# Peptides against a protein of PDB entry 5VVV, part 47

Target 1, 276 residues: chain A of PDB entry 5VVV
Amino acid sequence: FLCGVVEGFYGRPWVMEQRKELFRRLQKWELNTYLYAPKDDYKHRMFWREMYSVEEAEQLMTLISAAREYEIEFIYAISPGLDITFSNPKEVSTLKRKLDQVSQFGCRSFALLFDDIDHNMCAADKEVFSSFAHAQVSITNEIYQYLGEPETFLFCPTEYCGTFCYPNVSQSPYLRTVGEKLLPGIEVLWTGPKVVSKEIPVESIEEVSKIIKRAPVIWDNIHANDYDQKRLFLGPYKGRSTELIPRLKGVLTNPNCEFEANYVAIHTLATWYKSN
Target 2, 276 residues: chain A of PDB entry 5VVV as posed
Amino acid sequence: FLCGVVEGFYGRPWVMEQRKELFRRLQKWELNTYLYAPKDDYKHRMFWREMYSVEEAEQLMTLISAAREYEIEFIYAISPGLDITFSNPKEVSTLKRKLDQVSQFGCRSFALLFDNIDHNMCAADKEVFSSFAHAQVSITNEIYQYLGEPETFLFCPTEYCGTFCYPNVSQSPYLRTVGEKLLPGIEVLWTGPKVVSKEIPVESIEEVSKIIKRAPVIWDNIHANDYDQKRLFLGPYKGRSTELIPRLKGVLTNPNCEFEANYVAIHTLATWYKSN

## One batch from the design tools (peptide; aimed at target 1 L82 D116 Y160 V195)

Design b2_p21_7_s3 (made by RFdiffusion4, then SolubleMPNN; from b2_p21_7, 9 letters changed)
Fold by OpenDDE base, seed 5:
Structure b2_p21_7_s3 (fold): chain B 276 residues (1-276), chain A 21 residues (1-21)
Amino acid sequence: as target 1 above (276 residues)
Amino acid sequence: SDNEIAIEFLKKKLEEELAKL
């Protein structure tokens, strides 16, 4: 069961010292996972093709080593979906080389994120793939196999919540394709009925699990504030029954961008997880 | 930029509001 934090917000990424302090807090609270997915890290999303410099490599190696020291699984995410051409072998090769570099830093767990992108394929991809889901699954499976089928590999769908499913969760052709064709060792990220789910009913998890043919990992935006900088939710982890735990592969909270504001968010997640 | 961030979040919120219609 993956339980911890995703650094998945838009806004100023956390500094390396904040991330190391996070790992110490996660270990202290008996949480086990950190997903590196900062939307405003240029080499994570906007410039995903660019290799890390020597200086950036040293920082990432130090960060990954710190995660290991605190027994935290470090998952490196990349978000190529803004401008990748799925049908172009050079793009796939560029993505492979980027993940090879991160593997050399000692990373063993990875994620491909296709959240917050246009649902339209380019003309070249339309000639090769029958749908956007087929394109995404093809590259995700290829990358997963290329990396030697790592123990933890995550996929974030473009339809990552109930409100983004067309026509709905149970009838989505996109999620059907993901469920049928995504390799079984790849986990699927989900935010619940909404992007920011006030409640995540058990029935909603049973519905999505049926179509994706696996238990999801919750990307939980309950404490996210990047969508509204005036919002600071310092409340406890609520609206999630502990009955979800046996129906999930994990829960990763995407918290406030203000690092010090996240004590209650992370601590109450840890209490929730241990209460089962 | 802070504006680009705000735009992507506004898109998410807009997509959620449009999906309710």
Scores: peptide ipSAE 0.094, ipTM 0.737, DockQ to the pose 0.073
OpenDDE base, seeds 1, 2, 3, 4: peptide ipSAE 0.028, 0.030, 0.061, 0.027; ipTM 0.644, 0.659, 0.702, 0.533

Design b2_p21_7_s4 (made by RFdiffusion4, then SolubleMPNN; from b2_p21_7, 12 letters changed)
Fold by OpenDDE base, seed 2:
Structure b2_p21_7_s4 (fold): chain B 276 residues (1-276), chain A 21 residues (1-21)
Amino acid sequence: as target 1 above (276 residues)
Amino acid sequence: SDHDIAVEFLKKQLKKEKEAL
């Protein structure tokens, strides 16, 4: 069971010292996972093709080493979906080289994120792939196999919550393709009925699990505030029954952008996880 | 920027979700 934090918000990323402090807190609270997915890290998303500099490499190596010191699984995410051409072997090779570099930093767990992108494929991809889901699954499976089928590999769908599913969760051709064609060792991220889900009912997890043919990892935006920086979500982790735990592969909270605002959010997630 | 588009998309979806609450 993956339980911890995703740094997945828009806005100023956490500094390396905040991330190290997070790992110490996660260990203390018996949480086990950090997903590196900061939207405004340029080499994570907008410039995903760019290799890390020597200085950035040293920082990431130090961060991954710190995660290991605190027994936290460091999952490196990349979000190539803004401008990748899925049918272009050079793009796939560029993605492989980027993940090879991160593997050299001592990273063993990875994620491919296709959240917050347009559903339209380019003309070249439309000639090769039957749908956007087929294109995403193809590259994800290829990368997963290329990395030697790592124990933890995550996929974030473009339809990552109920409100983004067309026509709905149980009838989505996109999620059906993901469920049928994504390799079984790849985990699927899910956010619940909404982008910010007040509640995640058990029935909603049973519905999505059926179509994706696996238990999801929750990307939980309950404490996310990047959409409204005038709000701080200081309340407890709530609206998730402990009956979800046996039906999930994990829960990763995407919390407030303000690092110090997250004590209650993360601590109450840990209490929730231990109450099963 | 593509970031602004994604954030605007997210904000529009979140707004629709809040207006439906």
Scores: peptide ipSAE 0.152, ipTM 0.802, DockQ to the pose 0.062
OpenDDE base, seeds 1, 3, 4, 5: peptide ipSAE 0.054, 0.089, 0.051, 0.053; ipTM 0.749, 0.763, 0.745, 0.746

Design b2_p21_8 (made by RFdiffusion4)
Pose (drawn by RFdiffusion4):
Structure b2_p21_8 (pose): chain A 276 residues (1-276), chain P 21 residues (1-21)
Amino acid sequence: as target 2 above (276 residues)
Amino acid sequence: DDDEKKIAFEEERLEEELEAL
């Protein structure tokens, strides 16, 4: 069961030294996972096709090392959604070559994120693929095979919270396609009824497990402050029923950008992780 | 609403990313 932090916000990402202290903290409080997905670390999203330079690679390996040294599972995320051409094979291959490079840093766990992308496709893609959801699942599956079908592997859908489902959660062509075609070994990230959910009703998640055909993984935006300059969140982890732990694969908290402000955010997530 | 602000921010950042392509 996956529990911990996703560094998944817009803005100045954390540095290696902050992530070491992060791992030591996750362990002192018995959490198990860290998802690397900072939106503005350019090679994660903006230049996803690009390989890490020599010194960048030294940094990632030293990072994946301290993750094992503290036994925190390290999941690496990549976001090709902005401009990838799903049908073109050179494009599919560059993704593998990039995911290969990181596999050789010590990485066993991977994620493909597709949040916040223009919903329609290029002229070339609309031929080979029936719908937008078809294209993503095809690549996500093909990639899931290539890496030797890894232990933990996440998929973040374009429709990743209740508000974002067209027309509703239950009868959505995009969501319908995912639950049926996406492989049973691939986890699905979900964010609550809204992007920043005030509460997560047990009925809403049971409802979601209907169409996704899985207990989804929560990308929790409760303490995220990347959207309002004046705002910071030092409150407790709240509005999440303790009765949820049985119904979910996990909860990864996407916290404040200021690293040291995240003490309460992670500790309260940790106490709640107990009690179920 | 924090949710409305977050959505608006994400839309703005998407537009900036598309323009930078």

Design b2_p21_8_s1 (made by RFdiffusion4, then SolubleMPNN; from b2_p21_8, 13 letters changed)
Fold by OpenDDE base, seed 5:
Structure b2_p21_8_s1 (fold): chain B 276 residues (1-276), chain A 21 residues (1-21)
Amino acid sequence: as target 1 above (276 residues)
Amino acid sequence: SLNEIAVEFLEKKLKEELKSL
């Protein structure tokens, strides 16, 4: 069961010292996972093709080593979906080289994120793939296999919540394709009925699990404030029954952008997780 | 500043949050 934090917000990423402090707190609270997915880290998303410099490599190696020191699984995410051409072998090769570099930093767990992108393929991809889901699954499976089928590999769908599913969760052709064709060792991220789910009913998890043919990992936006930085979400982790735990592969909270605001959010997630 | 795509999706998140209140 993956339980911890995703740094998955828009806005200023956390500094390396904040991330190391996070790992210390996660270990202290008996949480086990950190997903590196900062939207405004330019080499994560906007410039995903760019290799890390020597200086950036040293920082990432130090960060990954710190995660290991605190027994925290470091998952490196990349979000190529803004401008990748799925049918172009050069693009696939570029993605492979980027993840190879991160593997050399000692990273063993990875994520491909296709959240917050237009649900359209370019003309070249339309000639090769029958749907956007087919294109995404193809590259995800290829990358997963290329990396030697790592123990933890995550996929974030473009339809990552109930409100983004067309026509709905149980009838989504996109999620059906993901469920049928995504390799079984790849985990699927989900935010619940909404992008920001006040509640995540058990029935909603049973519904999505059926179509994706696996238990999801919750990307939990309950404490996310990137959409309204005038608000701080200082309340406890709530609106999730502990009965979800046996029906999930994990829960990763995407909390407030302000690192110092997240004590209650993360601590109460840990209490929730240990209460089952 | 957030890019235009980011703004669109952030606005969607905000709209969903406001509907839950």
Scores: peptide ipSAE 0.276, ipTM 0.846, DockQ to the pose 0.060
OpenDDE base, seeds 1, 2, 3, 4: peptide ipSAE 0.021, 0.053, 0.047, 0.034; ipTM 0.499, 0.734, 0.731, 0.681

Design b2_p21_8_s2 (made by RFdiffusion4, then SolubleMPNN; from b2_p21_8, 9 letters changed)
Fold by OpenDDE base, seed 1:
Structure b2_p21_8_s2 (fold): chain B 276 residues (1-276), chain A 21 residues (1-21)
Amino acid sequence: as target 1 above (276 residues)
Amino acid sequence: SDNEIAIEFLKKRLKEELEAL
């Protein structure tokens, strides 16, 4: 069971010292996972093709080593979906080289994120792939196999919540393709019925699990505030029954952008996880 | 709720603002 934090917000990323402090807190609270997915990290999303510099590499190596020191699984995410051409072998090779670089930093766990992108494929991809889901699954499976089938590999679908599913969760052709064609060792990220789910009913997890043919990892936006920088979500982790735990592969909270605002959010997630 | 529709719109808008940068 993956339990911890995703740094998945828009806005100023956490500094390396905050991330190291996070790992110490996660270990102390018996949480085990950090997903690196800051939207405003240029080499994560907008410039995903660009290799890390020597200085950036040293920082990431130090961060990954710190995660290991605190027994926290460091998952490196990349979001190529803004402008990748899925059918272009050069694009696939560029993605492989980027993930090879991160593997050299000591990273062993990875995520491919296709959240917050346009649903339309380019003309070249439409000639090769039957749907957007087929294109995403193809590259995800290829990368997963290329990396030697890492123990933890995550996929974030474009339809990552109930409100984004067309026509709905149980009938989505996109999620059906993901469930049928995505390799079984790849985990699927999900935010619940909505992007910010006030509640995540058990029945909603049973519904999505059926179509994706696996238990999801919750990307939990309950404490996310990137959409309203004038608000801090300081309340406890709530609206999730403990009956979800046996039906999930994990829970990663995407909390407030303000690092110090997240004590209650993360601590109460840990309490919830231990209440089994 | 109106806030949840606003959040979905804001994530899309943040994407559009980042693409315009």
Scores: peptide ipSAE 0.073, ipTM 0.714, DockQ to the pose 0.380
OpenDDE base, seeds 2, 3, 4, 5: peptide ipSAE 0.061, 0.072, 0.058, 0.064; ipTM 0.688, 0.748, 0.691, 0.681

Design b2_p21_8_s3 (made by RFdiffusion4, then SolubleMPNN; from b2_p21_8, 10 letters changed)
Fold by OpenDDE base, seed 1:
Structure b2_p21_8_s3 (fold): chain B 276 residues (1-276), chain A 21 residues (1-21)
Amino acid sequence: as target 1 above (276 residues)
Amino acid sequence: SLNDIAIEFEKERLKKELEAL
């Protein structure tokens, strides 16, 4: 069971010292996972093709080593979906080289994110792939196999919540293709019925699990505040029955942008997880 | 996230427009 934090918000990323302090807190609270997915990290999303510099490499190696010291699984995410051409072998090779660089930093766990992108393929991809889901699954499977089938590999679908599914969760052709064609060792991220789910009913997890043919990892936006800079979500982790735990592969909370605001959010997630 | 909420709002609007047809 993956339990911890995803740094997945828009806005200023956390500094390296905050991330190291997070790992110490995660270990202390018996949480085990950190997903690196800061939307405004240039080489994560907008400039995903760009290799890390020597200085950036040293910082990431130090961060990954710190995660290992605190027994926290460091998952490196990349979001190539803004401008990748899935059918272009050069684009696939560029993605492979980027993830090879990160693997050399000591990273062993990875994520491919296709959230917050247009669901329309370019003309070249339409000639090769029958749907956007087929294009995403093809590259994800290829990358997963290329990396030697790492123990933890995550996929974030473009339809990552109930409101994004067409026509709905149980009938989505996109999620059906993901469930049928995504290799079984790849985990699927999900935010619940909504992007920010006040509640995640057990029945909603059973519904999505059936179509994706696996238990999801929850990307939980309950404490995310990047959408409302005037609010801090300081309340406890709530609206999730403990009956979800045996039906999930994990829970990663995407909390407030302000690092210091997240004590209650993360601590109460840990209490929830340990309550079963 | 800001983009997620914008996209959610657009998709919810599109669903309501499709249900109203």
Scores: peptide ipSAE 0.040, ipTM 0.669, DockQ to the pose 0.099
OpenDDE base, seeds 2, 3, 4, 5: peptide ipSAE 0.038, 0.032, 0.038, 0.037; ipTM 0.710, 0.663, 0.665, 0.661

Design b2_p21_8_s4 (made by RFdiffusion4, then SolubleMPNN; from b2_p21_8, 9 letters changed)
Fold by OpenDDE base, seed 3:
Structure b2_p21_8_s4 (fold): chain B 276 residues (1-276), chain A 21 residues (1-21)
Amino acid sequence: as target 1 above (276 residues)
Amino acid sequence: SLNEIAIKFLEERLKEELAAL
């Protein structure tokens, strides 16, 4: 069971010292996972093709080593979906080289994210793939196999919540393709009925699990505040029955952008997890 | 980034409104 934090918000990424402090807190609270997915980190999303510099490499190596020291699984995410051509072997090879570099930093867990992108494929991809889901699954499976089938590999679908499913969760051709064709060792991220789910009912998890043919990992935006600069969400982790735990592969909270505001959010997640 | 967030939430709201019709 993956339980911890995803740094997945838009806005200023946390600094390395904040991330190290996070690992210390995660260990103290018996949580086990950090997903590196800062949307405004240039080489994560907008410039995903660019290799890390020597200086950036040293920082990431140090960060990954720190996670290991605190027994936190460091998952490196990349979001190539803004401008990748799935059918172009050079794009696939570029993605492979980027993840090879991160593997050399000591990273062993990875994620491919296709959230917050347009559903349209380019003409070249339409000639090769039957749908957007087929294109995403193809590259994800290939990368997963290329990396030697790491123990933890995550996929974030474009339809990552109930409100983004067309026509709905149970009838989504996109999610059906993901469920049927995504390799079984790859985990699927999900935010619940909404992007920011007030409640995540057990029935909603059973519904999505059926179509994706696996228990999801919750990307939980309950404490996310990147959409409202006037608010800090200082309340407890709530609206999630502990009955979800045996029905999930994990829960990763995407908390407030302000690092210092997240004590209650992360601590109450830990309490929730241990109460099962 | 702020624009992308706004678009995401607007799309979610729009889908919710359309589903309620």
Scores: peptide ipSAE 0.131, ipTM 0.776, DockQ to the pose 0.060
OpenDDE base, seeds 1, 2, 4, 5: peptide ipSAE 0.009, 0.036, 0.023, 0.069; ipTM 0.410, 0.682, 0.615, 0.703

## One batch from the design tools (peptide; aimed at target 1 L82 D116 F164)

Design b2_p22_1 (made by RFdiffusion4)
Pose (drawn by RFdiffusion4):
Structure b2_p22_1 (pose): chain A 276 residues (1-276), chain P 22 residues (1-22)
Amino acid sequence: as target 2 above (276 residues)
Amino acid sequence: VDPEKYWKEKAEEQREFLEELK
């Protein structure tokens, strides 16, 4: 069961030294996972096709090392959603070559994120693929095979919370396609009824497990502050029923950008992780 | 500030910047 932090916000990402202190904290409080997915670390999203330079690679390896040294599972995320051409094989291959490079840093766990992308395709893609959801699942599956079908592997859908489902959660062509075609070994990230969910009703998640055919992994935006300059969140982890732990694969908290402000955010996530 | 709108705008800005580099 996956529990911990996702560094998944817009803005100045954390540095290696902050992530070491993060791992030591996750362990002092018995959490198991860290998802690396900062939106403005350019090679994660903006320039996803680009390989890490020599010194960048030294940093990532030293990072994945301290993750094992503290036994925190490290999941690496990549976001090709902005401009990838799903049908073109050179494009599919560059993704593997990039995911290969990171595999050789010590990385066993991977994620493909597709949040916040323009919902339609290029002229070339609309031929080979029936729908937008078809294209993503095809690549996500093909990639899931290539890496030797890894232990934990996450998929973040374009429709990743209740508000964002067209027309509703239950009869959505995008969501229908995912639950049926995406492989049973691939986890699905979900964010609650809204992007920043005030509460997560047990009925809403049971409802979601309907069409995804899985217990989804929560990308929790409760303490995220990247969307309002004036705002910071030092409150407890709240509005999440303890009765959820049985029904979910996991909860990764996407916290404040200011690293040291995240003490309460992670500790309260940790106490709640107990009690179920 | 509405986070749904703000994050969408950030994604649009990224696409527009990538088009300028082409």

Design b2_p22_1_s1 (made by RFdiffusion4, then SolubleMPNN; from b2_p22_1, 11 letters changed)
Fold by OpenDDE base, seed 2:
Structure b2_p22_1_s1 (fold): chain B 276 residues (1-276), chain A 22 residues (1-22)
Amino acid sequence: as target 1 above (276 residues)
Amino acid sequence: MDPEKVARERAKKEREELKALK
């Protein structure tokens, strides 16, 4: 069971010292996972093709080593979906080289994220792939196999919550393709009924699990505040029954942008996880 | 703000910025 934090918000990423402090807190609270997915890290998303510099490499190696010191699984995410051409073998090769570099930093767990992108393929991709889901699954399976089928590999769908599913969760052709064609060793991220879900009912997890043919990892935006800079969410982790735990592969909270505001959010997630 | 709307608007802005840099 993956339980911890995803740094998945828009806005200023956490500094390396904040991330190290996070790992210390996660270990202390018997949480086990950190997903590196800061939207405004240029080399994560907008400039996903760009290799890390020597200085950035040293920082990431140090960060990954710190995660290991605290027995935290470091998952490196990349979000190529803004401008990748899925049918272009040079783009696939560029993605492979980027993940090879991160593998050299000592990273062993990875994620491909297709959240917050257009549902439309370019003309070249439409000639090769029957749908956007087929294009995403194809590259995800290829990358997963290229990396030697790592123990933890995550996929974030473009339809990552109920409100983004067309026509709905159980009838989505996109999620059906993901469920049928995504390799079974790849985990699927899910956010619940909404981008910010006040509640995640057990029945909603049973519904999505059926179509994706696996238990999801929750990307939980309950404490996310990147959509409203005037808000801090200081309340407890709530609106999730502990009956979800046996029906999930994990829960990763995407908390407030302000690192210092997240004590209650993360601590109460840990209490929730241990209460089962 | 509506989180669903904000997410979609940010993604749109990022794509527009990327097009302007090419």
Scores: peptide ipSAE 0.314, ipTM 0.887, DockQ to the pose 0.897
OpenDDE base, seeds 1, 3, 4, 5: peptide ipSAE 0.254, 0.287, 0.290, 0.284; ipTM 0.864, 0.876, 0.878, 0.876

Design b2_p22_1_s2 (made by RFdiffusion4, then SolubleMPNN; from b2_p22_1, 12 letters changed)
Fold by OpenDDE base, seed 1:
Formats: sequence, structure tokens, C-alpha cells
Structure b2_p22_1_s2 (fold): chain B 276 residues (1-276), chain A 22 residues (1-22)
Amino acid sequence: as target 1 above (276 residues)
Amino acid sequence: MNPEEVLLERAEEERKRLKELE
């Protein structure tokens, strides 16, 4: 069971010292996972093709080593979906080289994210792939196999919540293709019925699990505040029954952008996880 | 999570809640 934090918000990323402090807190609270997915990290999303500099490489190696010291699984995410051409072998090779660099930093766990992108393929991809889901699954499976089938590999679908599913969760052709064609060792991220789910009913997890043919990992936006800079979400982790735990592969909370605001959010997630 | 999409979802929830109060 993956339980911890995703740094997955828009806005100023956390500094390396905050991330190290997070790992210490996660270990202390018996949480086990950190997903590196800061939207405004240029080499994560907008400039995903660009290799890390020597200075950036030293920082990432130090961060990955710190996660290992605190027994926290460090998952490196990349979001190529803004401008990748899935049918272009050069794009696939560029993605492979980027993940090879991160593997050399000592990273062993990875994620491919296709959240917050247009549902439209380019003309070249339409000639090769029958749907957007087929294009995403093809590259994800190829990358997963190329990396030697790592123990933890995550996929974030473009339809990552109930409100994004067309026509709905149980009838989505996109999620059906993901469930049928995504290799069984790849985990699927999900935010619940909505982008920010006030509640995640058990029945909603059973519905999505049926179509994706696996238990999801919850990307939990309950404490996210990147959409409202005037608000801090300081309340406890709530609106999730402990009956979800045996029906999930994990829970990763995407909390407030302000690092110091997240004590209650993360501590109460840990209490929730231990109560099962 | 797109901030604009979250704002749209919240606006739709508020619209539904207002209709239930009418």
C-alpha cells in the first residue's frame, strides 16, 4: 500500500530542504511514499525533453539519497503530454533518455502523467493509433518494459476523475482501453468522483476499479489550494472511509502549496491509514 | 489538477445547491 505525499500542485515547488524535512516527517508518521510531480518544474512538464544540468543532477541525487535514508519510496513523475508526438520514435527515445538519466540518480520508481492535457491527438498520431488512450498506453507500456518493469510504475489518465469520464466512468471507452491494454504491473492514479473530491464513496472506487481492472492509487486533492491562493486547507483528512484501504493500491495526498500548512493534513492521513 | 477546471466544478456544485434550495 502506497501512502504519503504527491508534490503535484501548480505554483512554486518546494525547496530541497523542505522535501528532506517532509521525508523525515513521513518516516516518523510511518508513511512510505513521495511522488515528485511539481507542475511548474520546467523539466517535469513544459520542457520534459530537456536533460538535467550538472547542478540539477547533484540536487536530485541528493534528494533521492535522502528519501532512501528515511526509507521513503521516491517516485519520479514526468508529464510529456502537452506536446509529445506518440507515433514519433524520436520522442519515445527522448523520453527513454530522460528516464535513464533519472535512473542514474538512483531512482527506481517512476510515473507517466497525462493529466491536464487536451484530448486531441495530432494528425500523425491519428494515422497510427485508433484512440488517444491507445497512444498513451502504447508509450507507457514501452517505457515500463524499457525500464525493466520497475516494482512501482504509475500512470495518470487524462480522465483521472468521475467528472472527466465520457459519457461516465463505467462506460468510458478511454478508461476501458486503459484497463484492457495497460500492462497489469502499472498502477493507475485517480482523484475520485471529482478533481477535488469532498467525499470518495466505496461504490465509486468499485466502479472505477472494474473498468481499469485494478485497484487505483488515489491522488487526493482534499487539501490542495493551488486553485485558490486566498485559502489554506488546515482541516483533517476526512470523507474517506477506512473501508477504502483494502480496495486501493495507495493514497498520495496533494496538499497546500505552503509547505508549513500541511502538518494536520499529512498527520491525519497517517492516523487514518493506521486505523484500519 | 487544472485550477480552472476546479473552479468550474465548484461553480457547477454551487449552481446545483442553489437549485435544490429553490
Scores: peptide ipSAE 0.291, ipTM 0.801, DockQ to the pose 0.053
OpenDDE base, seeds 2, 3, 4, 5: peptide ipSAE 0.275, 0.270, 0.287, 0.275; ipTM 0.800, 0.792, 0.801, 0.795

Design b2_p22_1_s3 (made by RFdiffusion4, then SolubleMPNN; from b2_p22_1, 11 letters changed)
Fold by OpenDDE base, seed 1:
Structure b2_p22_1_s3 (fold): chain B 276 residues (1-276), chain A 22 residues (1-22)
Amino acid sequence: as target 1 above (276 residues)
Amino acid sequence: MDPEEVRKKYSEELRELLKKLK
C-alpha cells in the first residue's frame, strides 16, 4: 500500500530542504511514499525533453538519497503530454533518455502523467493510434518495459476523476482502453468523483476499479489549494472510509502549496491509514 | 473558483506558452 505525499500542485515547487523535511515527517508518521510531480518544475512538464544539468543532477541525487535514508519510496513523475508526439520514435527515445538519467540518480520508481492536457491528438498520432488512450498506453507500456518493469510504475489518465470521464466512469471508452491495454503491473492514479473530492465513496472506487481492471492509487486533492491560493486547507483528512484501504493500491495526498500548512493534512492521513 | 476550471485554465496557459516558445 502506497501512502504518503504527491507534490503535484501548480505553483512554486517545494525547495530541497522542505522535501527532506517531508521525508523525515513521513518516516516519523510511518508513511512510505513521495511522488515528485511539481507542475511548475520546468523539466517535469513544460520542458520535459530537457536533461538535468550537473547542478540539478546533484540536487536530485541528494534528494533521492535522502528519501532512501528515511525509507521513503521516491517516485519520479514526468508529464510529457502537453506536446509529445506519441507516434514519433525520436520523442519516445527522448523520454527514455530522460528517465535513464533519473535512473542513474538512483531512482527506481516512476510515473507518467497525462493529466490536464488536451484530448486531441496531432495528425501524425491519429494515423497511428485508434484513440488518445491507445497512444498513451502504448508509450506507457513501452517505457515501463524499457525500464525493466519497475516494482512501482504509475500512470495518471487524462480522465483522472469521475467528472472528466465521458460519458461517465463505467462507460468511458478511454478508461476501458486503459484497463484493457495498460500492462497489469502499472498502477493508475485517480482523484475520486471530482478533481477535489469532498468524499470518495466505496462504490465509486468499485466502479472505477472495474473499468481499469485494478485497484487505483488515490491522488487525493482534499488539501490542495493551488486552485485558490487565498485559502489554506488546515482540516483533517476526512470523507474517506477506512473500508477504502483494502480496495486501493495507495493514497498520496496532494496538499497545500505552503509546505508548513500541511502538518494536519499529512498527520491525519497517517492516522487514517493506521486505523485500518 | 472551481478546481476543475482552474486546472483547465493552467493547462491551457501552459499550452499557449509552449506554442510561443516554439
Scores: peptide ipSAE 0.157, ipTM 0.775, DockQ to the pose 0.896
OpenDDE base, seeds 2, 3, 4, 5: peptide ipSAE 0.212, 0.030, 0.127, 0.150; ipTM 0.826, 0.649, 0.755, 0.765; seed 2 fails the geometry check

